Peptides against a protein of PDB entry 6UG1. Designs and how they scored, part 95

Target 1, 304 residues: chain A of PDB entry 6UG1
Amino acid sequence: SNEERKRRKYFHMLYLVCLMVHGFIRNEWINSKRLSRKLSNLVPEKVFELLHPQKDEELPLRSTRKLLDGLKKCMELWQKHWKITKKYDNVGLYMRTWKEIEMSANNKRKFKTLKRSDFLRAVSKGHGDPDISVQGFVAMLRACNVNARLIMSCQPPDFTNMKIDTSLNGNNAYKDMVKYPIFWCEVWDKFSKKWITVDPVNLKTIEQVRLHSKLAPKGVACCERNMLRYVIAYDRKYGCRDVTRRYAQWMNSKVRKRRITKDDFGEKWFRKVITALHHRKRTKIDDYEDQYFFQRDESEGIPD
Target 2, 301 residues: chain A of PDB entry 6UG1 as posed
Amino acid sequence: SNEERKRRKYFHMLYLVCLMVHGFIRNEWINSKRLSRKLSNLVPEKVFELLHPQKDEELPLRSTRKLLDGLKKCMELWQKHWKITKKYDNEGLYMRTWKEIEMSANNKRKFKTLKRSDFLRAVSKGHGDPDISVQGFVAMLRACNVNARLIMSCQPPDFTNMKIDTSLNAYKDMVKYPIFWCEVWDKFSKKWITVDPVNLKTIEQVRLHSKLAPKGVACCERNMLRYVIAYDRKYGCRDVTRRYAQWMNSKVRKRRITKDDFGEKWFRKVITALHHRKRTKIDDYEDQYFFRRDESEGIPD

## One batch from the design tools (peptide; made by RFdiffusion4, then SolubleMPNN)

Design b2_p17_2_s4 (from b2_p17_2, 5 letters changed)
Fold by OpenDDE base, seed 2:
Structure b2_p17_2_s4 (fold): chain B 304 residues (1-304), chain A 17 residues (1-17)
Amino acid sequence: as target 1 above (304 residues)
Amino acid sequence: LEEELQKLLEEFKEYLF
C-alpha cells in the first residue's frame, strides 16, 4: 500500500539517523586522550617518520609513497596488537530485512549497548569485533597525528524493497555478509591533495580511489546485507561528510535511486542531518574533496 | 544533538503522515 511505502521510508530515515549518530559517538570515543597515549606507543619512530614524510619538491609522489609505506606498516602493527576478532552478534550493523525488523518489534531483546569504558578496554586489549578493530586503528593513526577519518557505510533497511524478505540464516550468509566492511579508514594525503582509503581489518588493503573501490560490495549475496548508499566520514575535529560519491561508481544511475536523497525533500532532510552532526568549520581539505566529487559527477554524467 | 535529531524526526513524521 501507499501507507506501507510511507512507513518504510520513515523507518529507513529513523534507522539512518540512529546509525549516523552511532558513527558520531564511536568517533568521539576514539578521540580519547587515554587511548591515544596507549596506542601511540604501538608505532615505532621509524614508522612515525614514514607517516610524516618531508615534501619532495621534485616529485611529490615520493612523499605519498612514504606515507603509503607507513600506513602499510601501521596495518601490520595493528594486526600484531589485535589478539581476538569476535564474530558479530547476529548481523551487527549490516542491513536487516523488513521481516527481521517486524520480528524484532515483537521480540524486545534488549540490545546490550557497549559502554565507552568497555569499548576503550576492548581497543586497548585488542579484543573485539571488526568494527571495534577498525575504530581502534583510526584511533592509533590519530594518536600519531595522522589526519585519519572513520568511515561508516550506513545500512538502513531498503525502503525501495516492498517485498517480504526471506530470513537470511546460515554460515554462508554470514561469510557473504562480512565479505565487505561496514567501517574503514581514510587518511588525508597532503601531497596529492586526496583521501587514501584504508581497510586494516577485512580486506587489509590501501587504495587511492579514482573511479571505484575494492570496498564497494559486489555480487547479489554480498549486497543483500551491504548496499553502498550512505558512506559517512567522521574526522578528528567532529566533521561529518557524505563521501558516498568516492565509493559509488554509479552514484547518479544506481545509488541515488536507493537513497532518501532521490527527491528534494529527502535531500533537504539529509542535509539537515549532516549539518546537525558536522561540528567544525569548513577547511581547504573539504574544498579539494568537493572538487573531486564534482569531477566524478561530471565524469559519470546524467543517466539516460 | 538528541533534541535536534528529535525535531528532525518530528518534521519528517508530519511530512510523511
Scores: peptide ipSAE 0.025, ipTM 0.702, DockQ to the pose 0.929; fails the geometry check
Fold by OpenDDE base, seed 4:
Structure b2_p17_2_s4 (fold): chain B 304 residues (1-304), chain A 17 residues (1-17)
Amino acid sequence: as target 1 above (304 residues)
Amino acid sequence: LEEELQKLLEEFKEYLF
């Protein structure tokens, strides 16, 4: 019905806000001074120097290469620190079906929310789910004075899916779900004026995204619980930005149709949510990023 | 922040319903 379409759109927006607030809170937790002091000790001086290369005036690309090598070594150090990767309870922050949402509303299950103290302990011990591990990696880079963002791919239920039964059947459902991450890192390259994408946990990749990312879900089974729609960046200064354009090859043709921002009202509303979560002034980094997104929109063109 | 987000949800509820 039209009412069920409105209800699903509303619930999608409520769920999206809750996810974006969750990302904001996790971004505050990883700014913990106590955690920072502990995690900085994981990074040897030689690796710290690679994270902070001098500007090569002859060939700025040499400085970027040093930063990339430093980030690679940080990923290796992080793998040594991380002792236990826990499986997600149920689906974690991956996308739920409408049926799963309805069933969960009926189940008075006390969702145990992870407390800040428990999170800091988990990161410090190297024991937790993949999301905690990524968040801890961002904390380690921030402890080394790297301009690292926490990236969250928000997975609200698909309001464009009007099917009654959306149950997912299959023995490999968990493997397909976790094939692509929900959380990752971005690092500002001051030499190239670009964000570097870092997945330290899942794919263990470092990318300079131009047109597409390896972190973008591919294949039907993987996209059932992980649709790239709302990729939100949280920086060390409590900035909040929509960076979906970086990771979406087909923003205009495919991704926009699955976002609340498909209409002018949804765009205005989503901009208000971003503004409410954005607690810093605009910087030249934001100008370079917006210019990159503009060029990506022009290069994609209008969908046929 | 929570109050602002709640207002944003209420504004949207009034628009949808």
Scores: peptide ipSAE 0.026, ipTM 0.712, DockQ to the pose 0.933
Fold by OpenDDE base, seed 3:
Structure b2_p17_2_s4 (fold): chain B 304 residues (1-304), chain A 17 residues (1-17)
Amino acid sequence: as target 1 above (304 residues)
Amino acid sequence: LEEELQKLLEEFKEYLF
């Protein structure tokens, strides 16, 4: 019905706000001074020096290569620190079906909300789910004075899916779900004036995204619980930015149709949500990023 | 819009808790 379409749209909006607020809260928690002191001790001086290379005036690419090597070594150090990767409880923050939403409304499952103290303990011990691990990795880089931001791929239910029954009955459903991450890291490269993508946990990759990312879900099965629609960046100064354009090859032709921002009302609403979560002044880094997004929009062209 | 959002907020609370 038209009413059911409206209900799903509003539920998607509400769910998206809750996810974005969750990302904001986790970004605040990883700024803990106590955690920072513990995690800085995991990084040897030689690795710290690679994270902070001198500017090579002749060839800035040499400085970027040192930073990339430092980030690779940090990823290896993080793997040694992280002792226990827990499976997600149910689907974690991956996308739920409308049927799962309707069925869960009837089941008062006491969701044990992870407290800040428990999160900080989990990160310090190296025990937790992949999302906690990525968040802890961002905290470690921030402890080393690296301009690292937390990235969250928000997975609200698909308001464009009007099917009633999407029974995900397969044993492979979990493997397909976790094939691509929900959380990752970006690091500012001051030499190239670009964000470097780092997935320390899932794909264990470092990427300089040009047209497409390895972190973007591919294939029907993987996209059932992980649709790239809302990639939100949370920085150390409580900035909040939509960075979906970096990871979406087909932003205008495909991704926009699955977003609340497909219409002017949704765009204005989503801009209000971003503004409410953005607690810093604009910087020259934001100018370079916006210029990159503009160039990506021009290069995609207008969808036919 | 506010009434629908409020109703969905209640449904969402029931779903999350």
Scores: peptide ipSAE 0.019, ipTM 0.635, DockQ to the pose 0.075
Fold by OpenDDE base, seed 5:
Structure b2_p17_2_s4 (fold): chain B 304 residues (1-304), chain A 17 residues (1-17)
Amino acid sequence: as target 1 above (304 residues)
Amino acid sequence: LEEELQKLLEEFKEYLF
């Protein structure tokens, strides 16, 4: 019905705001001065020097290569620090079906919220789920004065799915779900004027995204609980930016159709949510990023 | 932030309903 379409759109927007606020809160927690002091001690001086290379005026790519080597060594150090990777409780922050949402509304289950103190302890000990691990890795890079962003792929329920029963069938559902991350890192390369993508936990990869990312879910089974729609970046200065364009190969033709921003009202509303979560002034880094997104939109074109 | 987010949700409720 039209009413069910409206209900699903509303619930999608409410859920999206809750996810984006969750990302904001986690981004604040990883700025903890107490945590920063502990995590900086994990990084030897030689690795710190690689994270902060001198500018090579002849070949800026040499400086980028040092930064990439420093980030690789930081991933290796992080793997040594992290002792226990817990499985997610149920589906974690992956996408729920409409049936799962309706069934959950009927269940008086107290949602056990992780407290800030418990999060800081989990990161410090190296014990937690993959999301806590990625968030801790971003905290370690920030402790080394690296301009690292926390990235969150927000997974609200699919309001474009109008099926009554949306139950997922299959024994491999968890493996397919966790094949691609929900949280990752970006690091600013001041030499190339680009963001470097870092997945320290799931795919254990570093990439400079041009047209496509390895972190973008591929295949029907993986996309059931992880649809690339709202990739939000949280920086160390409490900036909030939509970076979906970086990771979406087909933003205009495919991804936009699954977003609330498919219409002018949804675009204006989503901009208000981003603005409410964006607590810093604009910088030249934002100008370089917006120029990159513009070039990507021109290169994709308008879908026929 | 919570008050601003609540207003954003109310504005949206008025648009849908």
Scores: peptide ipSAE 0.025, ipTM 0.671, DockQ to the pose 0.931

Design b2_p17_3_s1 (from b2_p17_3, 9 letters changed)
Fold by OpenDDE base, seed 1:
Structure b2_p17_3_s1 (fold): chain B 304 residues (1-304), chain A 17 residues (1-17)
Amino acid sequence: as target 1 above (304 residues)
Amino acid sequence: DLEKKLQELLEEFKKYL
């Protein structure tokens, strides 16, 4: 019905706001001064120097290579620190079906909310789910004065799915769900004037995204619980930005159709949500990023 | 207050249901 379409659109928007606020709160928690002091001690001076290379005036690419090597070494150090990767409880922050949502509304199960103190302890010990691990990695880079931001791929239920039964065929292995991350890191490269993508936990990869990312879900089974629609960046100064364009190869043709921003009302509403979570002034880094997004929109073209 | 502003954003959206 039209009523069910409206209900699903509303619930999608409510769920999206809750996810974006969750990302904001986790970004505040990883700015803990106590955690920062502890995590800085994991990074040797030689690795710190690689994270902060001098500008090579002859070949700026040499400075980028040093930064990339520093980030690789930080990923290796993080793997040594992280002792226990816990499975997610149920589906974690991956996408739920409409049936799972309806069933959960009837079951007043008290979800045990992780407290800030428990999160900081988990990161400090190296014990937690993959999301806590990625968030802790971002905290370690920030502790080393790296301009690292937390990235969250928000997975609200698909309001474009109008099927009554949205149950997944029971064979979706936990492995297919977690094949691609929900959280990752980006690091600003001041030499190339680009964001470097870092997945320290899942794919264990460093990428300079051009046209496509390795972190973008591929295949039907992986996309059922992980649809690339809302990739939100949270920086160390409490900036909040939509960076979906970086990771979406087909933003205009495919991704936009699955977003609330497909219509003018949804676009205006989503801009208000971003503005509510964006607590810093614009910088020249934002100008370079917006220029890159513009060039990516032009290069994709208008879908026929 | 962030919570108040988020509630206002949700209430604004209820008017379009």
Scores: peptide ipSAE 0.029, ipTM 0.722, DockQ to the pose 0.904
Fold by OpenDDE base, seed 5:
Structure b2_p17_3_s1 (fold): chain B 304 residues (1-304), chain A 17 residues (1-17)
Amino acid sequence: as target 1 above (304 residues)
Amino acid sequence: DLEKKLQELLEEFKKYL
C-alpha cells in the first residue's frame, strides 16, 4: 500500500539518523586522550617517521609511498595488539530485513548498550568485535597525529523493498554478511591531495580508490545485509561528510535509487542531518574531495 | 543540542507523511 511505503520510508530515515549518530558518538570516544596516550606507545619511532614523511619536491609520489608503508606497518602492529575478535551479536550493524524489525519490536529483549568505559577498555585490551577494532585503529593513527577518518557504511532497512517476507536463506548468512566491512578508515595524503582507504581488520587492505573499491560489496548474498548506500566519514575535528561517491562505481544508475536522496525532499533532509553532525569549518581538504566527487559524477554520466 | 536538532529533523519529516 501507499501507507506501508510511507511507513518504510519514515522508518528508514529514523534508522539512518540513529546509525549516523552512533558513528558520531564512536568518533568522539576514539578521541579519548587516555586512549591516545596508550595507543601511541604501540607505534615505534621509525613507523611514526614513515607516517610523517618530508615532502619530496622532485617526486611527491616518494612521500606517498613512505606514508603507505607506514600505514601497512600500522596494520601489522594493530594485528599484534588485537587479541580477540568477537563475533557480532546477531547481525551487528548490518542491514536487517523488515520481518526482523517487526519481530524485534515485539520482543521486549533488554538491549545492553556498550558504555564508553567498556569501549575504551575493549580497545586498550584488544578484545572486541570488528567495528571496535577498526575504531581503535583510527584512534591509534590519530594518536600518531595522522589525519585519519572513521568511515561507516550505514545499513538502514531497504525502503525500496516492498515485499512482506524477505526471509534470507540462513546457512552461509553470517560469512556472506561479514565478507565486507561496515567500518573502515581513511587517511589524508597531503602529497597527492587524496584520501587513502584502509581496511585494517576485514580485508586487511590499503587502497587509493580511483573508480572502484574492494570494500564495495559484490554478489547477491553479500549485498543482502550490506548495501553500499550511505558511506559517512567522521574526522578527528568532528567533521561529518557523505563519501559514498568514492566507493560507489554506479552512484547515479544504481545507488541513488536506494537512497532517501533520490528525491529533492530526501536530499534536503539528508543535507540537514549531515549539517547537524558536522561540527567544524570547511577546509581545503574538503575542496579537493568535492572536486574529486564532481569529476567522478561527470565520468559516470547520467544514466539514460 | 544535537539531540534537539535531530528531533526537529524527525518532526519536520512527520509533517510530510
Scores: peptide ipSAE 0.075, ipTM 0.767, DockQ to the pose 0.878
Fold by OpenDDE base, seed 3:
Structure b2_p17_3_s1 (fold): chain B 304 residues (1-304), chain A 17 residues (1-17)
Amino acid sequence: as target 1 above (304 residues)
Amino acid sequence: DLEKKLQELLEEFKKYL
C-alpha cells in the first residue's frame, strides 16, 4: 500500500538518524585522553616518523610512500594488539530485513548497550567485535597526531524494497555479510591533498580511491545486508561529512535511487541531520574533498 | 541540544507522511 511505503520511508529515516548518532558517539569515545596515552605507546618512534614524513619538495610522492609504509606498519602493530575478535551479536549494525524488524519489535531482547567504560576497556585490552577494533585503530592513529577519520557505512532498512518475504535462508549469510566492512578509517595525505582509505581489520588493505573502492560491496549476497548508500566520516574535531561519493562508482545512476536524498525534501532533511552532527568550522581540507567529489560527479556523467 | 534537534527533525518528517 501507499501507507506501508510511507511507513518504511519514515522508519528508514529514524533508523538512519540513530545509526549516524551512534557513529558520532563512538567518534567522541575514541577521543578519550586516557585511551590516547595508552595507544600511543603501541607505536615505536620509527613508525611515528614514517607517519610524519618531511615534505619532499622535489617529489611529494616520496612523502606519500613513507606515510603509506607507516600506515601499513600501524596495521601490523594493531593486529598484534588485538587478541580476540568477537563475532557480531546477530547481524550487528548490518542491514536488517523488514521481516526481522517486525519480528524484533515483539521480542524485548535486552540488547546489552555497551557503556563508554566497557568500550574503552575493550579497545585497551584488544577484545571486541570488528567495529570496536576499527574504532580503536582510529584512536591509535589519532594518538599519534595523524588526521584520521572514522568512517561508517550506515545500513538502514531498504525503503525501496517492498517485498514482504526476504528470508535470508543461507548458511553462508554471515560470511557474505562480513565479507565487506561497515566501519573503516580514512587518513589525510597532506602531500597529495587526498584521503587515504584504510581497512585495518576486515580486508586489511590500504587504498587511494580513484574510481572505485575495494570496500564497496559487490554481488547480490553481499549487498543483502551491506548496501553502500550512506558513508559518513567523523573526524577528530567532531566534523561530520557525507563521503559516499568516494566509494560509490555509480552515485548518480544507482546509489541515489536508494537514498532518502533522491528527492528535494529528503536532500534538505539529510543536510539538516549532517549539520546537526557537524561541530567544526570548514577547512581547506573540506575544499579539496569537495573539489574531488565535483570531479567525480562530472566524470560519472548524467544518468540517462 | 542534539537530541532536541534530532526530535525536531523527526517531527518535521511526520508532517510529510
Scores: peptide ipSAE 0.040, ipTM 0.742, DockQ to the pose 0.893
Fold by OpenDDE base, seed 4:
Structure b2_p17_3_s1 (fold): chain B 304 residues (1-304), chain A 17 residues (1-17)
Amino acid sequence: as target 1 above (304 residues)
Amino acid sequence: DLEKKLQELLEEFKKYL
């Protein structure tokens, strides 16, 4: 019905706001000075120097290569720190079906919300789910004065799915779900004027995204619980930016159709949500990023 | 306040349903 379409759109928007606020809160928690002091001790001086290379005026690419090597070594150090990767409880922050949402509303189970103190302890011990691990990695890079962003792929229920039963069948559903991350890192390369993508936990990859990312879900089974629609970046200065364009090869033709921003009302509303979560002034980094997104929109063209 | 802004955003959306 038209009413059910409106209801699903509303619930999608509510759920999206809750996810974006969750990302904001986690981004605040990883700025903990106590955690920063502990995590900086994991990074030897030689690795710190690689994270902060001098500008090579002859070949800026040499400086980028040092930064990439420093980030690789940080990923290796992080794997040594992280002792226990817990499975997600149920589906974690992956996408729920409409049926699962309705069933969860009937279950008055008080979800045990992870407290800030418990999060900081989990990161410090190296014990937690993959999301806590990624968030801790971003905290370690920030402790080394690296301009690292927490990236969150927000997975609200699909308001474009009007099927009544959306039950996902199969024993491998968890394996397919966790194939691609929900959280990752971006690091600002001041030499190339680009964001470097880092997945320290899931795919264990460092990428300089051009047209596509390895972190973008591929295949039907993986996309059932992980649809690339709202990739939100949280920086160390409490900036909040939509960076979906970086990771979406087909933003205009495919991704936009699955976003609330497909219409002018949804676009205006979503801009208000971003503005409410964006607590810093604009910088030249934002100008370089917006120029990159503009060039990516022009190169994709208008969908037929 | 973030909570107030979020409530305003949700109320604004309810008016369009």
Scores: peptide ipSAE 0.029, ipTM 0.726, DockQ to the pose 0.913

Design b2_p17_3_s2 (from b2_p17_3, 5 letters changed)
Fold by OpenDDE base, seed 3:
Structure b2_p17_3_s2 (fold): chain B 304 residues (1-304), chain A 17 residues (1-17)
Amino acid sequence: as target 1 above (304 residues)
Amino acid sequence: SLEEELEKILEEFKEYL
């Protein structure tokens, strides 16, 4: 019905705000001074120097290569620190079906919310789910004075899916779900004036995204619980930015149709949410990023 | 409207953040 379409749109918007606020809170928690002091001790001086290369005036690419090598070594150090990777409880922050949402409303299961103290302890010990691990990796890079962002792929229920029963067949569902991450890292390369994408936990990859990312879900089964729609970046100064354009090859033709921002009202509403979560002044880094997004929009073209 | 309800929810979240 038209009423059920409105209800699903409304619930998608509420769920999206809750996810974006969750990302903001986790970004605040990883700025803990106590955690920072502990995590900086994981990075030896030689790796710290690679993270902070001198500017090569002849070939800036040499400086970028040192930074990439430093980030690779940080991923290796992080794997040594992380002792226990827990499975997600149920689906974690992956996308729920409408049926699962309806069934969960009836089940008052006491969801044990992770407190700040428990999170800081989990990161500090290296014990937790993959999302906690990624968040801790961002904290370690920030402890080394690296301009690292926490990236969150927000997975609200698909308001464009009007099917009642999407019973996901159980056994392969978890493997396909966790094939691509929900959280990852971006690092500012001051030499190339670009963000470097880092997945330290899931795919264990570093990339300089041009047209497509390895982190973008591919295939029907993987997209059932992980649809690239809202990729939100949280920086160390409490900046909040929509960076979906980086990871979406087909932003205008495919991704926009599945976002609340498909209409002018939804665009204005979503901008209000971003503005509410963005607690810093604009910087030259934002100018370089917006220029990159503009070039990506021009290169995609307008879908006919 | 549904729009006005969502704006109120956003205002409540702005006060919470």
Scores: peptide ipSAE 0.023, ipTM 0.638, DockQ to the pose 0.088
Fold by OpenDDE base, seed 5:
Structure b2_p17_3_s2 (fold): chain B 304 residues (1-304), chain A 17 residues (1-17)
Amino acid sequence: as target 1 above (304 residues)
Amino acid sequence: SLEEELEKILEEFKEYL
């Protein structure tokens, strides 16, 4: 019905706000001074120097290469620190079906929310799920004075899916679900004036995204619980930005159709949510990023 | 309206942040 369509849009919007606030809270927790002091000790001086190369005036690319080598070594150090990767409880923050949402509303199961103290302990010990691990990696880079963002791919239920959910076939569902991350890192390259994408946990990759990212879900089975729609960046100064354009090859033709921002009302509403979570002034970094997004929109064109 | 409910949710979250 038209009413069910409105209900699903509303619930999608509410769920999206809750996810975006969750990302904001986790971004605050990783700014912990106590955690920062512990995690800075994981990074040797030689690796710190690679993270902070001098500007090569002749060839800025040499400075970018040092930064990339420093980030690679930080991923290796992080793997040594992280002792236990826990599986997600059920589906974690991956996308739920409408049936799973309806069933969960009936089940008064007390979800045991992870407290700030438990999170800080988990990161410090290297014991937790992949999301906690990525968040801890961002905290380690921030402890080394690197301009690192926490990236969250928000997975609200698909309001464009009006079908009654057929039961997802159970056994391969977890492997396909976790094939691509929900959380990752971006690092500002002051030499190239670009964000570097870092997945320290899942794919263990570093990318300078031009047109396509390896972190973008591919294939029907992987996209059932991980649809690239809302990729939100949280910086060390409590900035909040939509960076979906970086990771979406087909923003205009495919991704926009599955976002609340497909209409003017949804666009205005989503801008209000971003503005509410954006607690810093604009910088030249935002200008370079917006210019990159503009060029990506022009190069994709309008879908026929 | 749906807009008023969503604005109320946004204000509740601004007070919490």
Scores: peptide ipSAE 0.029, ipTM 0.683, DockQ to the pose 0.086
Fold by OpenDDE base, seed 1:
Structure b2_p17_3_s2 (fold): chain B 304 residues (1-304), chain A 17 residues (1-17)
Amino acid sequence: as target 1 above (304 residues)
Amino acid sequence: SLEEELEKILEEFKEYL
């Protein structure tokens, strides 16, 4: 019905706001001065120097290579720190079906919310789920004065799915769900004027995204619970930005159709949510990023 | 507060439904 379409759109928007606020709160928690002091001690001086290379005036690419080597060594150090990777409870922050939402509304399940103190202890001990691990890695880079931002791929229920029964065929293994991350890191390269993508936990990869990312979910089974639609960046100064364009190869042709921003009302609403979560002034880094997004829109072309 | 701003954003959306 038209009513069920409106209801699913509403619930998608409410769920998206809750996820974006969750990302904001986690980004605040990883700015803890106590955590920063503890995590800086994990990074040796030689690795700190690689994270902060001098500008090579002859070949700026040499400075980028040092930064990339420093980030690789930080991933290795983080792996040594992280002792226990817990499985997610149920589906974690991956996408739920409409049936799972309806069943959850009837079940007054007390969701145990992780407190700030428990999060800081989990990161400090190296014990937690993959999301806590990625968030802790971003905290470690920030403790080393690296301009690292937390990235969240928000997974609200699919309002474009109008099926009554949205039950997943029971065989979608936990392995297919967690094949791609929902949290990762980006690091600003001041030499190339680009963001470097870092997945320290899942794929254990560092990439300079040109046209497509390795972190973008591929295949039907993986996309059932991880649909790339809302990739939100949270920086160390409480900036909030939509960076979906970086990771979406087909933003205009495919991704936009599954976003609330497909219509003018949804675009205006989503801009208000971003603005409410964006607590810093614009910088030259935002100008370089917007220029990159513009070039990516031009290179995708208008879908025929 | 951030919560009050988000509540207003949600209320504006209820008017669209």
Scores: peptide ipSAE 0.025, ipTM 0.687, DockQ to the pose 0.877
Fold by OpenDDE base, seed 2:
Structure b2_p17_3_s2 (fold): chain B 304 residues (1-304), chain A 17 residues (1-17)
Amino acid sequence: as target 1 above (304 residues)
Amino acid sequence: SLEEELEKILEEFKEYL
């Protein structure tokens, strides 16, 4: 019905806000001074120097290569630190079906909310789910004065799916679900004026995204619980930015149709949510990023 | 507060449904 369409749109928006606030809170927790002091000790001086290369005036690319090598070594150090990767409870922050939502509304399942103290202990011990591990990796880079963002792929229920039953069947559902991450890292390269994408936990990759990312979900089974729609970046200064354009090959033709921002009302509403979560002034880094997004929109073209 | 701002954003949305 039209009522069920409105209800699903509303519930999608509410769920999206809750996810974005969760990302904001986790981004605040990883700024802990106590955690920072502990995690900086994981990074040897030689690796710290690679993270902070001098500008090579002859070939700036050499400085970017040093930064990339430093980030690779940080991923290796992080793997040594991380002792226990827990499975997600149920689906974690991956996308729920409408049936799962309806069933959960009837079941007063107290989701055990992880407290800040428990999170900081989990990161410090290297014991937790993949999301906690990624968040801890961002904290380690920030402890080394690296301009690292926490990236969250927000997975609200698909309001464009009007099927009554959307139950997902299959023993491999967990493997397909976790094939691509929900959380990752971006690092600012001051030499190339670009964000470097870092997945330290899932795919264990470092990439300089031009047109395509390895972190973008591919295949039907993987996309059932992980649809790239809302990729939100949280920086160390409590900036909040929509960076979906970086990871979406087909933003205009495909991704926009699955977002609340497909209409002017949804665009205005989503902009208000971003503004409420964005607690810093604009910087030249935001100008370079917006220029890159503009060039990506022009290069994609307008879908027919 | 951030909570009050988010509540207002959610209330505004109820008027458009």
Scores: peptide ipSAE 0.029, ipTM 0.718, DockQ to the pose 0.873

